# Peptides against a protein of PDB entry 3B8E, part 57

Target 1, 230 residues: chain A of PDB entry 3B8E
Amino acid sequence: PFLIFIIANIPLPLGTVTILCIDLGTDMVPAISLAYEQAESDIMKRQPRNPKTDKLVNEQLISMAYGQIGMIQALGGFFTYFVILAENGFLPIHLLGLRVNWDDRWINDVEDSYGQQWTYEQRKIVEFTCHTPFFVTIVVVQWADLVICKTRRNSVFQQGMKNKILIFGLFEETALAAFLSYCPGMGVALRMYPLKPTWWFCAFPYSLLIFVYDEVRKLIIRRRPGGWVE

## One batch from the design tools (peptide; made by RFdiffusion4, then SolubleMPNN)

Design b1_p13_5_s4 (from b1_p13_5, 11 letters changed)
Fold by OpenDDE base, seed 4:
Formats: sequence, C-alpha cells, structure tokens
Structure b1_p13_5_s4 (fold): chain B 230 residues (1-230), chain A 13 residues (1-13)
Amino acid sequence: as target 1 above (230 residues)
Amino acid sequence: VLEEALKLIKEKL
C-alpha cells in the first residue's frame, strides 16, 4: 500500500496507525495460533528437512507469501479504496499524481472527476473514510490467509478446523476490527471513520480467490510431488 | 459514502 502511495502519488490508502493495528493487533494472535496447528497427517511420511540444503525460508516461500498472496491481499485493499473514492467522485485515473494537491492544506478547490471542488477538510474525511474499509478488507482477506497457512500440502478440508487457538484468533481479529471500526472516538483517535456493514463484504471475492488459489495449488502439489509449485 | 459516513459519525456523537 505505501509503495503504491509513493510511486503512483495517490491519496494515502491506509494510514500508518491502521497499518500498526494490522501488524501488531489483528495479525499477532492469528500468527501465534499457527504454532499450535496440528501436524499434517502425512508429515511423518515426509523425509526430514536437510538443514544444509533446505532453507526454512526459501525463494519459493517468499514468492508465495509476498509475491502471490500478499499481492492478492493488496489488490483487495486497493479495490475497496478505489471503489470508495469512485463513489465519492474520484475515479482511479484521476487519483494518479493527485497526492501533492490532496495533502496541501492551502488548496481548497481540488476537483474530482466530475468537476466538484473539495476542501482540504472534505478530502481528509474521504481519505480517513477509506482507511477503515481498507483495514477491514485486509482483515477479511487475512481470514483466508490464516486458514490456508494451516497446511503446506493438505487441503483445509482434510486438515479440518481443530485448532481452538486459531479459531479464537479469527474471532479476536474480527472483534478488534469491529471495535476499531465502530467504537465511538476512533475517528478522532485513530482517524478511522465508521463504515457501513456492507463494506465488510467488499473483500469476500478476494478472500475466496486466495482460498481457491491455495486449494488448487495444494491439489497440484498432492498430484505432482516435486513440482516447481512446491 | 461521505454523506453516509458523516451521518454515522453524527449519530454516534
């Protein structure tokens, strides 16, 4: 998100405080919960990792985590961001290069895609209105990400949802997201304005996409062991 | 979305 903010010079899609709430709030308990996941049913049938040749973190894992899943997560957040801004008169093409004028307090006549002029205060309200739905979108996509991270090879349907700590983590991150989104004063404290409950559904296609993508990947790995997809 | 967000803020203040 922040890289695209710099490169494309768009209005800030996700605030720094909101990023900290993701990294330290919503992701921490779910990530810890994965340490308590039950071993895959076939793990003892696999050869032990060779510590000389097999890195714990390899290029394939980095590519999968950051290059594929992380990009789909980012696309989900940006989709929500662009939809909200478009509904407020700012089409995606118009946002390119707009950051400089958007963040300038002295410019009170920034035009949207329809020629409507926006004051600095109005622009910041719209920006902060984007932060909460972007955050919620990330949380909803993280549901799928957490669930797919339960296993390396087995389908989630084969592994099941037996990890009580993981289930607790899903409820905790959702409750925290709801608290940050709807608690009075969060707009002032965190610049997270309340969102309509309908915005929670905006991320569902991307959550489903991640889930389906990973299940297909795992299916390929199961059918073709030793493939480049491992 | 802005008007609705502002309405939600006003309803919760």
Scores: peptide ipSAE 0.000, ipTM 0.310, DockQ to the pose 0.027
Fold by OpenDDE base, seed 1:
Structure b1_p13_5_s4 (fold): chain B 230 residues (1-230), chain A 13 residues (1-13)
Amino acid sequence: as target 1 above (230 residues)
Amino acid sequence: VLEEALKLIKEKL
């Protein structure tokens, strides 16, 4: 998110406080919950890893986590961001290079794509209105990410949802996201302005995409062991 | 969306 903010010089899509809420708030309990996941049914049929040759974190895992899933998460967040700004008169093309004028407090006549002038205060309200939906989008996408992380090769349908701590983590991160989105004063304290409840559904296609993608990946791994997809 | 957001903010302040 921040890289696109710098490269494209767009208004800030996700605030630092919001990033901290993701990294320290919503992701911690879910990540810990994975330590309590039951072993895959076939785990004892696999050869133990060689600690000299087999890395815990390999290029394929990095490519999947950061290059594929992380990109889908970022695309989901940016999609929500661009939709909100477009609904407020700022088309994606118009946002390119706008950051300098957007962040200037002394410019109160920044025009949108339709020639409407926006004060600094109005611009900051719409910016901070984007931060919360971006955050919620990440949380909803993280539901799928956490669920797919339950297994390396087996389908989630084979593994099931027996980890009560993981289920609790999903509720906790959702409750925290709702609290940060809807608690009075969060707009002032965290610059997380409330969002319309319908924006929670904006992330669902991306969450489903991640889930389907990983299930297909795991299916390929099961059918073709030792393939480049593993 | 801005008007709705502003309304939501005003209702919670």
Scores: peptide ipSAE 0.000, ipTM 0.366, DockQ to the pose 0.028
Fold by OpenDDE base, seed 2:
Structure b1_p13_5_s4 (fold): chain B 230 residues (1-230), chain A 13 residues (1-13)
Amino acid sequence: as target 1 above (230 residues)
Amino acid sequence: VLEEALKLIKEKL
């Protein structure tokens, strides 16, 4: 999010405080929960890994987790961001390069895509209106990411949802997201304005996309063991 | 404060 903010010079899509809430709040318990995931049903049927060549976390897993899945997560957040701004008159193309004028408190006549002028205060309200939905979008996408991380090879349907700590983590991150989104004073304290409940559903297509993508990947791995997709 | 700091860093870069 911040890289696109720098490169495209768009209004800030996700505040630093919200990023910290993701990294230190919502992700911590779910990440720890993965340490308690049950072994895959076929783990003892696999050949022993070569400790000299086979890393527990190989470059391919890193590339998948931080590259491919991370890109889908970012796309989900940006989709929510662009939808909110478009609903407020700012089309995606118009946002390119707009940051300089957007962040200038002395410019009170920034035009939207329809020629409506926006004061600095109005622009900041719209910006902060994006922060909470973007944050919630990331949390909803993280549900799918956490679930797919339960297994390396087996389908989630084969592994099942037996890890009670992971289930607790999903509830905890959701409860934290709801607290940060709806608790009185969060708009002042964290610049996170209240979220309309409908915005929780904006991320669902991306969560489904991640889930389907990973299930297809795992299906390919099961059919072609030792392939480049593993 | 941190957003302002990041903005200042970006303006100097």
Scores: peptide ipSAE 0.000, ipTM 0.286, DockQ to the pose 0.025
Fold by OpenDDE base, seed 5:
Structure b1_p13_5_s4 (fold): chain B 230 residues (1-230), chain A 13 residues (1-13)
Amino acid sequence: as target 1 above (230 residues)
Amino acid sequence: VLEEALKLIKEKL
């Protein structure tokens, strides 16, 4: 998100405070819950890792985590951001290069795509209105990410949802996201304005995409062991 | 940076 903010000079899609709420608030309990996950049923049928040739963190794992899943998460957040701004009169093409005028407190006549003028205060309200749905979008996408992390090769349907700590983590991160989004004073304290409940559903297609993508990947690995997908 | 951010959050809450 921050790289696109710099390169495209668009209004800030996700605030630093919201990023900290994700990294330190919503993601910690889910990550710890994975330590309590049951071993895959076929683990003893796999050859042991060669510690001299096989790195624990390899390029394939990095590509999966950051190159694929992380990109789908970012796309989900940006989709929500662009939809909200478009509903408020700012089409995606109009946002390119707008940051300089957007962040200037002395400019009170920034035009949207339809010629409507926006004061600095109005612009900041709509910007901070985007931060909360972007944050919530990441949390909803993290549901799928956490679930797919339960296994490396087996389907989630084979592994099941028996880890009660993981289930608790999913509820905890969702409850925390709702608290940060709707608690009085969060708009002033964290620049997180309340969102319409409908915005929670904007991420669902992306969560489904991640889940389907990973299940297909795991299916390919099971059918073709030692392939490029592994 | 993290300590500063936590301090800012604490001051605003």
Scores: peptide ipSAE 0.007, ipTM 0.350, DockQ to the pose 0.020

Design b1_p13_6_s1 (from b1_p13_6, 10 letters changed)
Fold by OpenDDE base, seed 3:
Structure b1_p13_6_s1 (fold): chain B 230 residues (1-230), chain A 13 residues (1-13)
Amino acid sequence: as target 1 above (230 residues)
Amino acid sequence: SEEIEKFLKEFLE
């Protein structure tokens, strides 16, 4: 989100604290999952056929899967961001290059896509209104990962521990999202204004998209073992 | 792995 903010020069879609929470959450869950999978494999006395290569392959596969899912999550977050801004009069095309004027406190007449002028304060309110929904969207999209993991036929035994860790991670993220969204003072302290409950549903199409994507990926892997998708 | 992690970090950032 911050890279797109810089590259596209759009208003900041996600607050720093929220970015940190996502980064920590997305890094911790895979790491813990890998640690437990290794521990479980060691307990089961599965002679690693080649411990070094098999570990590396598994780490690469997990990294690729999380990379792809992370991209879809980011897309979901940005979708929510663009929807909120569009509802407030700023179409996505109009946001390109707007950052300089958006962040200038001395410019109080920034026009939206419909010619309405926005003061600096009004713009910042809209910006901060995007932060919480963006994060919540990512969390809701991550719920799809739980469903995906449960539907993996051959890896259910290997992913059993991963599922528990994912459930725990998603619980923490959801609790954090709820705390940041609804706790009094968070809007002022963290620039995350309260989220309307309707915005939780904005992520559901993307959760479905991830589910479909993973099912298609699994189908391709099953049909072409050893393909580039592995 | 490192590039993907970097990309994820960059995307999350």
Scores: peptide ipSAE 0.000, ipTM 0.265, DockQ to the pose 0.030
Fold by OpenDDE base, seed 4:
Structure b1_p13_6_s1 (fold): chain B 230 residues (1-230), chain A 13 residues (1-13)
Amino acid sequence: as target 1 above (230 residues)
Amino acid sequence: SEEIEKFLKEFLE
């Protein structure tokens, strides 16, 4: 989110503190779960790892967790961000390069895609309105990831530990999302305004899309064993 | 403050 904010010069989609909450509260536990899954897989295929010498989290697992899963989550978050801004009159194309004027408190006539002028305060409200849904979207996408993982042909043993840690992580992130969304003062402290419950469902079509994509991928694998799609 | 309240009211309803 922050990289896209810099590169595209769009209004800030997610606050720095919220990003830290994602990294510490949502991404770490899934990353650990993947590390345990790999460790169990290695135990099943090879000699048990030495817990004193072997790092629980290797660079490859970190890359998978923060690279692939994180990318999908970010896409989901940005989807929600663009939906909210589009509903408020800011089409995605119009947001490109708008950051400078958007963040200038002295410019109170920033035009949306329809020529409506927005004050600084109004712009900041809609910006901060995006923060909470962005975070919640990430959580909802992670639910889909859990379902995808369950549909994989993994050993019951591997799935057992992974699912316990992952489910705990999902619970933690969901609780955190609820806390950040509805706890009084979060709008001021974290620039996360209260979220209307209906916005929790904004990510569902995206999650469904991910699920369908994964099922189609699996179907192709089943029809063409050993294909590049694996 | 009034604009904030107005927007929040419209958004939360």
Scores: peptide ipSAE 0.000, ipTM 0.381, DockQ to the pose 0.039
Fold by OpenDDE base, seed 5:
Structure b1_p13_6_s1 (fold): chain B 230 residues (1-230), chain A 13 residues (1-13)
Amino acid sequence: as target 1 above (230 residues)
Amino acid sequence: SEEIEKFLKEFLE
């Protein structure tokens, strides 16, 4: 997300404080929960053919899969960001290169896509309004990510959701998202303004996409053991 | 919105 911010010179889609909340708040408990996940039944039966080469290849493939999931998460956040800005008069094309003028406190006549002028304060309100939905989008997408990370090859339907620590992780990140979104003073303290409840649903298609992607990937792995998709 | 705008103006200066 930060790289796109620099390259495209768009208004900041995700604040530094929000990033910190993701890294320290939403990711820690899920990561711990996965450490206590039960072993897959199929992993215990299948030894690597070549421990040296297969381990290295497998680690690379896993890294790529998680990289792809991270990209889908980022896309979900950016989608929500662009929708909110578009509803406030800033179409995606108009945001390209706008950052310099957007962040300049002395420019109070930045025009949107419809010719409406925005003061610095108004622009910052809109920007901070985008931070919360971006964060919430990441959390909602992480629901799917956390669930799919329980297994490498088995379907979620086969493995089940019996891990109480996982459920606690889902609750914790959701509670944190709700707290940051609706607690008084968060707009000032964290630059995260309150979010309309309807915006929570904007991330659901991306959560579904991740879930479908992982299930398809796992299905391919089960049908083609030792394939490059693993 | 006006109160938030006023606060932001004071805080961001």
Scores: peptide ipSAE 0.006, ipTM 0.354, DockQ to the pose 0.025
Fold by OpenDDE base, seed 1:
Structure b1_p13_6_s1 (fold): chain B 230 residues (1-230), chain A 13 residues (1-13)
Amino acid sequence: as target 1 above (230 residues)
Amino acid sequence: SEEIEKFLKEFLE
């Protein structure tokens, strides 16, 4: 998100506070939950064939998978960001290069795509309105990520949802997202303005995409053991 | 302030 912010010179889609909330609030508990996940039946039964090679391949696979998931998460966040700004009159093309004027508190007549003038305060409200749904999008996408991370080869349908810690993590991050989104004062304190409940669903296509992607990946691995996808 | 409140209301509706 921050890279796109710099490269495209658009208004900041995700604030530092929200980033910290993601890193400390939404990622930590899930990570712990995964550490306590019951080992996949096939993982426990398989002795490492070549500890060095298999470890490297696994690390590369994990890195690629998480990289791709991270990209999908970012895309989901940006999608939500652009939709919100577009609904408020700022089309994506108009946002390019707008940051300098957007962040200038002395400019109170920044025009949107339709010629409407926006004060600095109004712009910041819209910006901070984007922070919350971006965060929520990440959380919703992380639901799928956490679920798919339970297994390496097996489908979620085969492994099930038995880890109470994982379930707790899902509830915790969801509760945190709800708290940050709807608790009074969060707009001032954390620069996270309230989110319409409907915006929670904006991320669902991306969560589904991740889920489908991982299930397809795992299916390929199961059907083609030792393939390039493994 | 009033415009901001109006905007927020419109956004939250």
Scores: peptide ipSAE 0.005, ipTM 0.403, DockQ to the pose 0.044

Design b1_p13_6_s2 (from b1_p13_6, 11 letters changed)
Fold by OpenDDE base, seed 1:
Structure b1_p13_6_s2 (fold): chain B 230 residues (1-230), chain A 13 residues (1-13)
Amino acid sequence: as target 1 above (230 residues)
Amino acid sequence: KEELLKFLEEFLS
């Protein structure tokens, strides 16, 4: 997200607080899941056939899968960002290169795609209105990961522990998203403005995309056991 | 623009 902000010179799609919430919230669930997988693997005394290569391959495959999911999450966040800005008069093409004028406090007549003028304060309102939905989009997209995890052919025991941790993590993330979105004073304190209910649905296509992606991946793995996609 | 601002004003007030 931050890279696109720099490259495209668009208004900031994700605030520092939101980034922090993502890093501390959403990224912890995978880390905990991986830690438990390792602990369970150690408990099961199943020595990996090759302790060095099999662990590395599995870690790489997991890292790639999470990396790809993370990219889809970022795309979902940007989609939500562009939708919100487009609904407020800023088409995606118009946002390119706009950051310099957008962030200038002395320019109070920045025009949108329809010639409507925006004051600095109004621009910041719409910018911060994007930050919360970006986070919420990531949370909603992660709900798909819950469904994906339930469909994994792991042992019932592994599924049970992972499901409890994942459910707890998703509950925490969702509760945090709701708190940050709707708690009075969050707009002033954290620059996270309230989310219109409609914006929650912007993430749903991407949640579906992740679900489809994982099912396709699993299908490929099932058809080609031992492939690089595992 | 106006709808968003009104929504935010109502929520933040």
Scores: peptide ipSAE 0.239, ipTM 0.840, DockQ to the pose 0.038
Fold by OpenDDE base, seed 3:
Formats: sequence, structure tokens, C-alpha cells
Structure b1_p13_6_s2 (fold): chain B 230 residues (1-230), chain A 13 residues (1-13)
Amino acid sequence: as target 1 above (230 residues)
Amino acid sequence: KEELLKFLEEFLS
């Protein structure tokens, strides 16, 4: 997200606090799930058919899956960002290169896509309004990961403990999202303005996309056992 | 723009 902000020179889609909350909240769940999978695999004394290669392959597969899911999550966050800005008069094309004027406090007449002028203060309000929904979008998209984990046939038994950890992690993420979104003073303290209830739904198409993506992936694995997608 | 500002005013009030 921050890279796109720099490259495209768009208004900041995520604040430093939201990034920190994502890193501490969302990224810990995969790490914990991986740690427990390794521990559970070691406890089950399943002689890995090839202990060196099978562990490496599983770690690579998990890392690739999380990397791909992470990219889709980022896309979902950016989608929510663009929706909110578009609803407030800034079409995506108009945002390209706008950062320079957007962040200039002395320019109080920045025009949106419809010719409406925005003061610096008003621009910062809409910017900070995007930060919270971006985070919430990531959390909602992660709910799809929980559903994906439940549908893994062969790993469901191994994922039993993972599912509990994932559920707990998702609960913490959701509680954090609710706290940051609706607790009084969060807008002033963390530059995370409250969410309209409608913005929670912006993530749902992307959650569905992740679900479909995983089902297609599983279908490919089933049809081509031993393929590179395993 | 006005709807957003109104929402924030209502929520923060």
C-alpha cells in the first residue's frame, strides 16, 4: 500500500497506525498458524516421507498461499479506498499525481473530479476517513481465509488447532477494528475516523473472490495431483 | 462531501 502511494503519488491510503495494526494484528495469525502446524506435525510423529524436502515444500506452499492472499487483501483495501474517494468526488484517475497538491496545506482549492473545491482540512478528513475502512477491509477479507481453511479436506484434521487459533486471531482483529472504528477519540488520536456501516460491505466482493480463488486452486490440485500448485 | 461531514459531525457529537 505504501509503495503504491509513492509510485502513483495518490493520497495516503493507509496511515502509519493502520499499517502497524495490520502488521501486529493480521500478520501474526499466519505466523502463529505456521508455528502450530510445525509443532503439530512434530507431535504426530508422522515420519515425513522425506523430512527435509517435505517441510520445505510445505513452507514454500504456505508462504506462496499467504503471499497471494496478501496481495488480494491489499487489492481489496485499495478498492475500498477508491470507492470512498469516488463517493466523495475523487475518481481514481484524478488521484494520480494529486498527492503533491493534496498534502500542501497552503492550497485550499484542490478540485475534485466534479469541480468541487476542497480545503486542506477537508482533504485530510476524507483521507483519514479512508484509513479505517482499509484496515476493516483487510479484516473482513481475512474472514474468507477462515472459510477456506475449513474447506481443506486433507488438512482439516491437521488444521483443527489452526482453526481455533485463526478464529481467535480473527476475533481479535475484528474487536480491534471495532475499537479503532467506533471508540471515541480514535479519530483525533490515531487519525482513524469512524466507519459508515456501508463501508464494511466494500470488502465482501473480495472475500468472495478469495473464496472462489481457493476453490479453483483446490480443484486444480485435485485434478493434477503432484503438480506445482500442491 | 457534505454527507461525509454531516456523518462525522453526528458521530463525533
Scores: peptide ipSAE 0.221, ipTM 0.827, DockQ to the pose 0.038
Fold by OpenDDE base, seed 4:
Structure b1_p13_6_s2 (fold): chain B 230 residues (1-230), chain A 13 residues (1-13)
Amino acid sequence: as target 1 above (230 residues)
Amino acid sequence: KEELLKFLEEFLS
C-alpha cells in the first residue's frame, strides 16, 4: 500500500497507525493459530518420502500460497479504497498524481471527478474514512485465510472448525475491527473514522474469491495427487 | 460529499 502511494501519488490509502494495528492485531493471531493448527488432512499427517526434498518443496509451496493470498488481500483493500473514494466523487483515474494537492492544507478547492470542490478538512475526512474500511477489509479477507489454513487438501466443509485457536482468532480480529470502527474517540486517536455498515461488504467478494480459489486448488490436488499446486 | 459529512456528523454527535 505504501509503495503504491509513493509510485502513483494517490491519497494515502492506509495510515501508519492502521498498518501497526494490522501487524500487531490481525497478523499475529493468524500466525499463532497456524502454529497450533492440528493437521487434520492426510497430506499434512503423511511422512515425507524424502525429508530433504519434500520438506523444502512443501515449505516453498506454502510460502507461495500465502504470498498469493496476501496479494489478493491487498487487492481487496485497494478495491475498498477506490469504491469509497468513487462514491464520494473521486474516480480512480482522478486520484493519480493528486497527492501533492491533496496533502496541501492551503489548497481548499481541490476538484473531484464531478467538479465538486473539497476543502483540506473535507479531504482528510474522506481519507481517514478510507483507513478504517481498508483495515476491516483486511480482517474480513483474513477470515477466509484462517479457515482455509486448517487443511491443504480437504474442503472447508469436510474439515470443519474444530480448532479453538482459529475460532478465537476470528473473534479477536472481528472484535478489534468493531472496536476501531465504532469506539468513540478512534477518529481523533487513530485517524480512523467510523465505518458505514455497507462498507463491511466490500471485502466479501475477495473473501469468496479466496475460498473458491482454495477449493479449486484442493479439488485439483485430490484429483491429481502430487501436483505443483499442492 | 454531503452524505458522507452528514453521516460522520450524525455518528460523532
Scores: peptide ipSAE 0.222, ipTM 0.833, DockQ to the pose 0.039
Fold by OpenDDE base, seed 2:
Structure b1_p13_6_s2 (fold): chain B 230 residues (1-230), chain A 13 residues (1-13)
Amino acid sequence: as target 1 above (230 residues)
Amino acid sequence: KEELLKFLEEFLS
């Protein structure tokens, strides 16, 4: 999210404290839960490969998985960010390069995509309104990502939801998201304004798409073992 | 700018 913020010079999509909450609060327990996930039935049937090559492959797979998950989460958050700003009159194209004027306290006539002028205070309200739903979107996307990451080849329907630690992680991150979104004072303390309940559903289509995509991917892998997708 | 730096530090850490 931040790289895009720097490169595109868009208004800040996610506050620093919120990012810390993601990295330390919402990502840790899920990441640990994945480490304790039950081995896929197919993995246990494979003869041990050469430990040196297997470690390298495993590290590459882990790196790719975390990298892809992180990108997917960021995309989900940015989707929500752009939706909120677009609903407030700022189309995505208009946000490019707007940061300098957006953050200037002395400029009170920043125009949106429709020519409406926005004061500094109004802009900051909209910006801080984006922080909470961005965070919540990441959490909702993480629900799907965690479920997806349980297995490499097997469908979620085949592997099942047996990991109690994963379930606990899902509840923990959801509870944290609810706390940060609705606890009084979070708007002032963390620049996270209260989230309308409807925004929780903004990420659902994205989570569903990821889920479907991964299930299709896994289906292809099962039907064509040794293909380019492995 | 300070928030950006803090975020960079957190993101790059």
Scores: peptide ipSAE 0.000, ipTM 0.329, DockQ to the pose 0.029; fails the geometry check

